# Peptides against a protein of PDB entry 3JWR: the designs that were tried, part 214

Target 1, 323 residues: chain A of PDB entry 3JWR
Amino acid sequence: TRELQSLAAAVVPSAQTLKITDFSFSDFELSDLETALCTIRMFTDLNLVQNFQMKHEVLCRWILSVKKNYRKNVAYHNWRHAFNTAQCMFAALKAGKIQNKLTDLEILALLIAALSHDLDHRGVNNSYIQRSEHPLAQLYCHSIMEHHHFDQCLMILNSPGNQILSGLSIEEYKTTLKIIKQAILATDLALYIKRRGEFFELIRKNQFNLEDPHQKELFLAMLMTACDLSAITKPWPIQQRIAELVATEFFDQGDRERKELNIEPTDLMNREKKNKIPSMQVGFIDAICLQLYEALTHVSEDCFPLLDGCRKNRQKWQALAEQ
Target 2, 298 residues: chain A of PDB entry 3JWR as posed
Amino acid sequence: TRELQSLAAAVVPSAQTLKITDFSFSDFELSDLETALCTIRMFTDLNLVQNFQMKHEVLCRWILSVKKNYRKNVAYHNWRHAFNTAQCMFAALKAGKIQNKLTDLEILALLIAALSHDLDHRGVNNSYIQRSEHPLAQLYCHSIMEHHHFDQCLMILNSPGNQILSGLSIEEYKTTLKIIKQAILATDLALYIKRRGEFFELIRKNQFNLEDPHQKELFLAMLMTACDLSAITKPWPIQQRIAELVATEFWEQGDQVGFIDFVCTQLYEALTHVSEDCFPLLDGCRKNRQKWQALAEQ

## One batch from the design tools (peptide; made by RFdiffusion4, then SolubleMPNN)

Design b2_p16_6_s2 (from b2_p16_6, 9 letters changed)
Fold by OpenDDE base, seed 5:
Structure b2_p16_6_s2 (fold): chain B 323 residues (1-323), chain A 16 residues (1-16)
Amino acid sequence: as target 1 above (323 residues)
Amino acid sequence: DADDYARLEELLAKHT
């Protein structure tokens, strides 16, 4: 395609030029082409292209295929969300120095998972899918959308001309797919809530050890969640704008819940309760975000900007809630 | 506590 030719021929700017190592990164000013260039740079600077013998054209095609399989009519859970998740992963690996704690296969899997974790997202949550009796709800009982996202990821990876993993041995390939699946499934917040207590307790007791395979898996899950939720850590103007996108998508779901399911939406999904957004954001930060970024900072102190950003945004939301 | 869990479930029902 013309898009592929343009991407494959383009000079890829440095990570410094693209600012993709910054935790404060924003994609708002970037074109779709620039987001793809950023993605190429992430793979290159993590040594994934070299270590796994990726062909440049194949990587370009794969990136474009992933981007194409996000819906444009979804306010938040689109390509830009996936891209920002991957950028946060890249920043955590580089600036946060987590790269030194992981294997090349784990890094490869996490980056693919971050980009792929919401593929074909429909702008509705698992509860809506279940309550609407969608065909996907018949295939999966739990983490319905996350299983679908992984299926989409696998489909793309196996598509002609998109096989970025063709340089891997059979064992490396199996390992990578296992980690990708686990990482995508970990983005189900229900699973995060179920597992986070174990992680926090290990940190609290100073018993956390990445050499333990189970604890490694747990850490990768927590890291995925930290990157997926990283919008809450961004500078206030960016955070506020992203919160508006999230609210738009949630209100769209709430409108559909009223129309299609004849139910009153929850406050978060209720357009009429827009005035509760600040207090709900404070609640979200306290219940979900703060402890995660505290724990992550304990694993790597260089991740502190994520925690600091989260704390600053809590203060901003609290100030709005008091008005 | 139970309230935190209920709030979390509500938040999860919202985000999941």
Scores: peptide ipSAE 0.031, ipTM 0.720, DockQ to the pose 0.125; fails the geometry check
Fold by OpenDDE base, seed 4:
Structure b2_p16_6_s2 (fold): chain B 323 residues (1-323), chain A 16 residues (1-16)
Amino acid sequence: as target 1 above (323 residues)
Amino acid sequence: DADDYARLEELLAKHT
């Protein structure tokens, strides 16, 4: 395609020029092409292209395929969300110095997972999919969308000309796919809530050890969630804009719940409860986000900007909730 | 905190 030719021929700017190592990064001003260039830079600077012998054209095609398989009519869970998740992962790996704690296969898997974790998202949550008796709900009982996202990821990875993992051994390939699957499934917030207590307890007791395979898996899951939720850490103007996108998508679901299911939506998805957004954001930060970024910062102090951003946004949301 | 858990369940019911 012309898009592929343009991307493959383009000079990829440095990570410094693209500012993709910054936790404060925003994609709002970037074109789709620039987001693809950023993604190439992430793979390159993490040494993934070199270590796994990726062909440039194949990587370009894969990126474009991933981008194409996000829906444009979804307000939040689109390519830009996936791209921002991957950028946060890149920043956490580089600026947050987590790269030195992980294997190349784990890094490869996390980056692929971050970009792929919401593939073909429909702008509705698992509860809606279940209640609507969608065909996907017949395939999976739990984490319905996350299973679908992984299926889409696998489909793309196996598509002709998109096989960025072709340089891996069979064992490396299996390991990578396992980690990708676990990482995508970990973005189910229900699973995060179920598992986070173990992680926090290990941190609290100073017993956290990345040399333990189970603890490594747990950490990768927590890191994925931290990147997936990273909008809450962004500078306030960026946070507000993203919160508007989230609210738009949630209200669209709530409107559909009323119309299609004859159900009164929860406050989070109820357009009539828009005035509750600030207090709900404070509740979300306190219940879900703060402890995660505290724990992540304990693992790597260089991740502090995520925690600091979350704290600052809590203050901003609290101030709005008091109005 | 039971209140945090209830808020979390409500949030989870919304996100999941």
Scores: peptide ipSAE 0.029, ipTM 0.724, DockQ to the pose 0.112
Fold by OpenDDE base, seed 3:
Structure b2_p16_6_s2 (fold): chain B 323 residues (1-323), chain A 16 residues (1-16)
Amino acid sequence: as target 1 above (323 residues)
Amino acid sequence: DADDYARLEELLAKHT
């Protein structure tokens, strides 16, 4: 395609030029091509292209395939969300110094997972999928959409000309897929809530050890969530704009719940309760976000900008809630 | 899944 040719022939700017090591990064000003260039840079600077002998054209095709398999009519859970998740992962690995704590396969898996974790997202949550009796709800009991996202990820990885993992041994391939699956599934907030207590307790007791395989898996899950939710850490103008996208998508779901399922949506998804957004954001930060970024900062102090951003945004949302 | 989101909402409600 012309798009592939353009991408493959383009000079990829440095990570510094692209500012993709910054926790404050925003994609709002970037074209789709520039987001793809950023993605190439992430793979390159993490040494994934070299270490796993990725062909440039194959990587370009894969990136474009991933991008293509996000829906354009979904307000938030689209390519830009996946891209921002991956950028946060990259920033956490580089600026946050997490790279030195992980294997190359883990890094490879996390980056692929971040880009792929919401593939073919429909702008509705698992609860809606269940209640709408969607065919996917018959295949999976829990984390329905996350299983679907992984299936889409696997489909793309195995598609002709998209096989970025072809340079891996069989064992490396299996390991990578396992980690990708776990990482994508970890983006189900229900699973996060279930598992986070163990992580926080390990940190609290100063017993956290990444050399333990179970704790490593737990950390990768927490890191995925931290990147997935990283919009909450962004500078206030960026955070506010992203929150509007999230609200739009949630309200669209609520409208569908009312129309298609004949149910009253929850406050979070109720367009009529838009005035509750600030207080709900405070609640979200307190219930979900703060402890995660605190714990992550304990693992690596260089991740502090995520925590600081989250705290600052809490203050901003609280101030709006008091108006 | 539905229960999981309900739990999330409950958590949110407790912190608002």
Scores: peptide ipSAE 0.028, ipTM 0.713, DockQ to the pose 0.546
Fold by OpenDDE base, seed 1:
Structure b2_p16_6_s2 (fold): chain B 323 residues (1-323), chain A 16 residues (1-16)
Amino acid sequence: as target 1 above (323 residues)
Amino acid sequence: DADDYARLEELLAKHT
């Protein structure tokens, strides 16, 4: 395609020029081509292209395929969300110094997972999918969408000309796919809530050890969630803009719940309760975000900007909730 | 408030 030719021929700017190592990164001013260039830079600077012998054209095609399999009519869970998740992963690996704690296969899997974790998202949550009796709800009992996202990821990885993992051994390939699956499934917040207590307790007791395979898996899951939720850590103007996108998508679901399911939406998805957004954001930060970024900062102190950003945004949301 | 957090966790659990 013309898009592939343009991407494959383009000079890829440095990570410094693209500012993709910054936790404060924003994609708002970037074209789709520029987001693809950023993605190439992430793979290159993490040594994934070299270590796994990726062909440049194949990587370009894969990136464009991933981007194409996000829906354009979804307000938040689109390519830009996936891209920002991956950028946060890149920043956590580089600036946050987590790269040195992980294997190349784990890094490869996490980056692929971050880009792929919401593939073909429909702008509705698992609860809606289940209540609407969607065909996907018959295939999976829990984490319905996350299983679908992984299936989409696997489909793309196996598509002709998109096989970025072709340089891996059979064992490396199996390991990578296992980690990708686990990482995508970990973005189900229900699973995060279920598992986070074990992680926090390990940190609290100073018993956290990345050499333990179970604890490694747990850490990768927590890291995925930290990147997926990283909008809450962004500079306030960025945070507000993203919160508006999230609210738009949730209100769209609420409108569909009224129309299609004949139910009253929850406050989070109720357009008429827009005034509750600030207080709900404070609650979200306190219940879900703060402890995660605190624990992550305990694993790597260089991740502190995520925690600091989260704390600053809590203050901003609290101030709005008091008005 | 602990109740607000429980509601939010429930909301988020339903969101997954």
Scores: peptide ipSAE 0.028, ipTM 0.724, DockQ to the pose 0.097

Design b2_p16_6_s3 (from b2_p16_6, 8 letters changed)
Fold by OpenDDE base, seed 2:
Structure b2_p16_6_s3 (fold): chain B 323 residues (1-323), chain A 16 residues (1-16)
Amino acid sequence: as target 1 above (323 residues)
Amino acid sequence: SSRDYEELEELLRKHT
């Protein structure tokens, strides 16, 4: 395609020029081509292209395939969300110095997972999928959409001309896919809620050890969630805009719940409760975000900008809730 | 804040 030709022939700017190492990064001003260039730079600067002998054209095609398999009619859970998740992962690995704590296969898996974690997202949560009796709800009992996202990820990775993992041994390939699956499934916030207590307790007791395979898996799950939710850490103008996208998608679900399921949506999904957004954001930060970024900062102090951003946005949302 | 928290938790529990 013309898009592939343009991407493959383009000079890839440095990470510094693209600002993709910054926790404050915004994609708002970037074209789709620039987001793809950023993604190439992430793979390159993490040494993934070199270490796993990725062909440039194959990587370009894979990136474009991933982008194409996000829906354009979904307000938030689209390519830009996946791209921002991956950028946060990159920043956490580089600026947050988490790269030094992980293997190359883990880094490879996390980056692929971040880009792929919401593939073919429909703008509705697992509860809606279940209640609407969607065919996917018959295939999976739990984490319905996350299983679907992984299936889409696997489909793309195995598609002709998209096989960015062709340079891996069979064992490396199996390991990578296992980690990708676990990472994508970990983005189910229900699973995060179930597992986070173990992580926080290990941190609190100073018993956290990445050499333990179980704790490593737990950490990768927490890191994925931290990147997935990273919009909450962004500078206030960026946070506000992303919150509007999230609200739009939630309200669209609520509208569908009324129309298709004949139910009253929860306040979070209720367009008529827009005035509750600030207080709900405070609740979200307190319930989900703060402890995660605190714990992540304990693992790597260089991740502090995420925690600081989250705290600052809590203050901003609280101020709006009081008006 | 507490009400919003409970609603969010309930939503997340249903996200299985």
Scores: peptide ipSAE 0.029, ipTM 0.718, DockQ to the pose 0.091
Fold by OpenDDE base, seed 4:
Structure b2_p16_6_s3 (fold): chain B 323 residues (1-323), chain A 16 residues (1-16)
Amino acid sequence: as target 1 above (323 residues)
Amino acid sequence: SSRDYEELEELLRKHT
């Protein structure tokens, strides 16, 4: 395609030029082509292209395929969300120095997972999918959408001309797919809530050990969640804009819940409760985000900008909640 | 799965 030709022929700017190492990164001013160029740079600077012998054209095609399989009519859970998740992962790996704690296969898997974790998202949560009796709800009992996202990821990876993993051995391929699946499934916040206590307790007791395979898996799950939620850490103007996108999508779901399911939406998804957004954001930060970024910062102090950003945004939301 | 989301919602309610 013309798009592929343009991407494959383009000079890829440095990570410094693209600012993709910054935790404060924003994609708002980037074209779709520039987001693809950023993605190429992430793979290159993580040595994934070299170490796994990725063909440039194949990588370009894969990126474009992933982007194409996000819906444009979804307010938040679209390509830009996936791209920002991957950028946060890249920043955490590089600037946050987590790269030094992980294997190349784990890094490869995390980057693929971050880009793929919301593939074909429909702008509704698992509860809606379940309550609407969607065909996907018959295939999966838990983490319905995350299973679907992984299926889409696998489909793309196996598509002709998109096989970025063709340079891997059979064992490396199996390992990578396992980690990708676990990482995508970990983005279900319900699973995060269930598992985070173990992680926090290990940190609190100074018993956290990345050499333990179970603890490694747990850490990768927490890292995925930290990147997935990273909008809450962004500079306030960026945070506000993203929060508006999230609210738009949630309210769209709530409207559909009223119309299609004849149910009263929760306050989070209730357009009539828009005035509760600031207090709900404070609650979300306190209940979900703060302890995660504290724990992540404990694992790597260079991740502090995520925690600091989260704290600053909590203050901003609290100030709005008091008005 | 529904129970898990209910738990999340309850956690959010406790902090708002």
Scores: peptide ipSAE 0.030, ipTM 0.719, DockQ to the pose 0.601
Fold by OpenDDE base, seed 5:
Structure b2_p16_6_s3 (fold): chain B 323 residues (1-323), chain A 16 residues (1-16)
Amino acid sequence: as target 1 above (323 residues)
Amino acid sequence: SSRDYEELEELLRKHT
C-alpha cells in the first residue's frame, strides 16, 4: 500500500526528537504516520529489531496492521490508547530503568502486548458483553474482551508479511506468545484487583524478588496495568482531555444499556451524572492507581514521575469535586 | 466475570 511505502521509506527520528522517553508524552499533536514512526523507534531503541532480526518492511506492515485493527468510531479504546500504553511502557523501560530488570523476550512481549492489548475493542466493557449475551461471552467466561484482543494479536502476528517473530527460535516464540497472552489478560482490571494484593504485600514486606518466576509474572502484569492506566499520570491538561474521551465512551455504553438492555447504567456510565466525574476520578485514583504507582516506584525509583503525576491529578480532581 | 466487575464497582463506590 501507499501507506506502507511511505512508512518504510521514512526517516525515523530519534527518541529524543519524538520525546517518547518522557512520562509527560502526548500524542495529540501526532499524525498516524508519526505514531507509527514512534513505534518503530521503540522497537529499535529497545534493541528488538537487531536482537530478533526483524525486517524493517515486516515491522512496518505489522504496525500498520495493528493500527488498522483498532476501530475509529471508539472514543477512547482506539489506536491512540494502545500507542500511549506502549509509549508509557517504553518510558518505563528506558527512563524508568525497568529494561535492566527484564529479559529481551519479556521486553519484546510487553511491547507487542501494549500495542495489541485492546485490538478490535468495541467501546464496551466485559460486563456489557456478558449482559448483552454477545457471541464472545459464550466463548470465554472471564476476561472476555482480553481473550478476543489476544486472538486478534495472534491473527495479525500470523498474517502474511506481518511475521515480526520469524527470527525467533521455536522455544523463544512459544515463550513470547505466553508472555503476550498473560500481559494482555492482565489488562482486565478485575484481574488486577484480584492479584494486586499479593504484589503490594511482597513490596511491603521487602520480599519482592524478580528472580522468582511467579513474582516476575506478577510484576509484568502490574507493569502492564500501570501503563494501561497511565493517562491518570499525565500533565493535567492531557489528563483532563483523556478523561473526557473515557467519559464519552462510558456514556455511550450507558446510553446503549438503557436502549438495548433496558437497564439503568451505573453512575460511571450515566450521562446524567456527569457532575460526579471529579469525585469518581478521586475515588478511582485512591482505589486503583495510587498504590500501584507507589509500588512501582519502590521497584524502580525512576518511575516516580508516574506517581507524582497521579498525586497531582488527584489534587486537581479533588478541587473540582469541592466546587 | 460479573462477580469481579461488581467487586470493582463496589470498590470504586466505597472510595467516591
Scores: peptide ipSAE 0.031, ipTM 0.722, DockQ to the pose 0.623
Fold by OpenDDE base, seed 1:
Structure b2_p16_6_s3 (fold): chain B 323 residues (1-323), chain A 16 residues (1-16)
Amino acid sequence: as target 1 above (323 residues)
Amino acid sequence: SSRDYEELEELLRKHT
């Protein structure tokens, strides 16, 4: 395609030029081509292209395939969300110095998972899918969409000309797919809520050990969530804009819940309760975000900008809630 | 979807 030709022939700017190592990164000013270039740079600077012998054209095609399998009519859970999740992962690995704590296969899996974790997202949550009796709800009982996202990820990885994992041994391939699956499933916030207590307790007791395979898996899950939620850590103007996108998508679901399911939406999804957004954001930060970024900062102090950003945004949302 | 789960809504109700 013309898009593939343009991407494959383009000079890829440095990570410094693209600012993709910054926790404060914003994609708002980037074209789709520039987001793809950033993605190539992430793979390159993590040594994934070299270590796993990726062909440049195959990587370009894969990136474009992933981008194509996000819906444009979804306000938040689109390519830009996946891209920002991957960028946060890259920043956490590089600037946050987590790269040195992980294997190359784990890094490969996390980056693929971050880019793929919301593939074919429909702008509705698992509860809506279940209540609407969607065919996907018959296939999966829990983490319905996350299983679907993984299936889409696997489909793309196995598609002709998109096989970025073709340089892996059979054992490396199996390991990578296992980690990708676990990482994508970990983006189900229900699973995060279920598992986070174990992680926080290990940190609190100073018993956290990445050499333990179970604790490693747990950490990767927490890291995925930290990147997936990283919008809450961004500079205030960016955070506000992303919160508007999230609200738009939730209100769209609420509108569909009224129309299609004949139910009153929750406050979070109720367009008429826009004035509650600031207080809900404070609640979200307190209930979900703060402790995660605190724990992540204990694993790597260089991740502090995520925690600091989260704290600053809590203050901003609290100030709005008091007006 | 990372934000909009029943457990999140419950947590929000408890903390707001």
Scores: peptide ipSAE 0.035, ipTM 0.753, DockQ to the pose 0.257; fails the geometry check

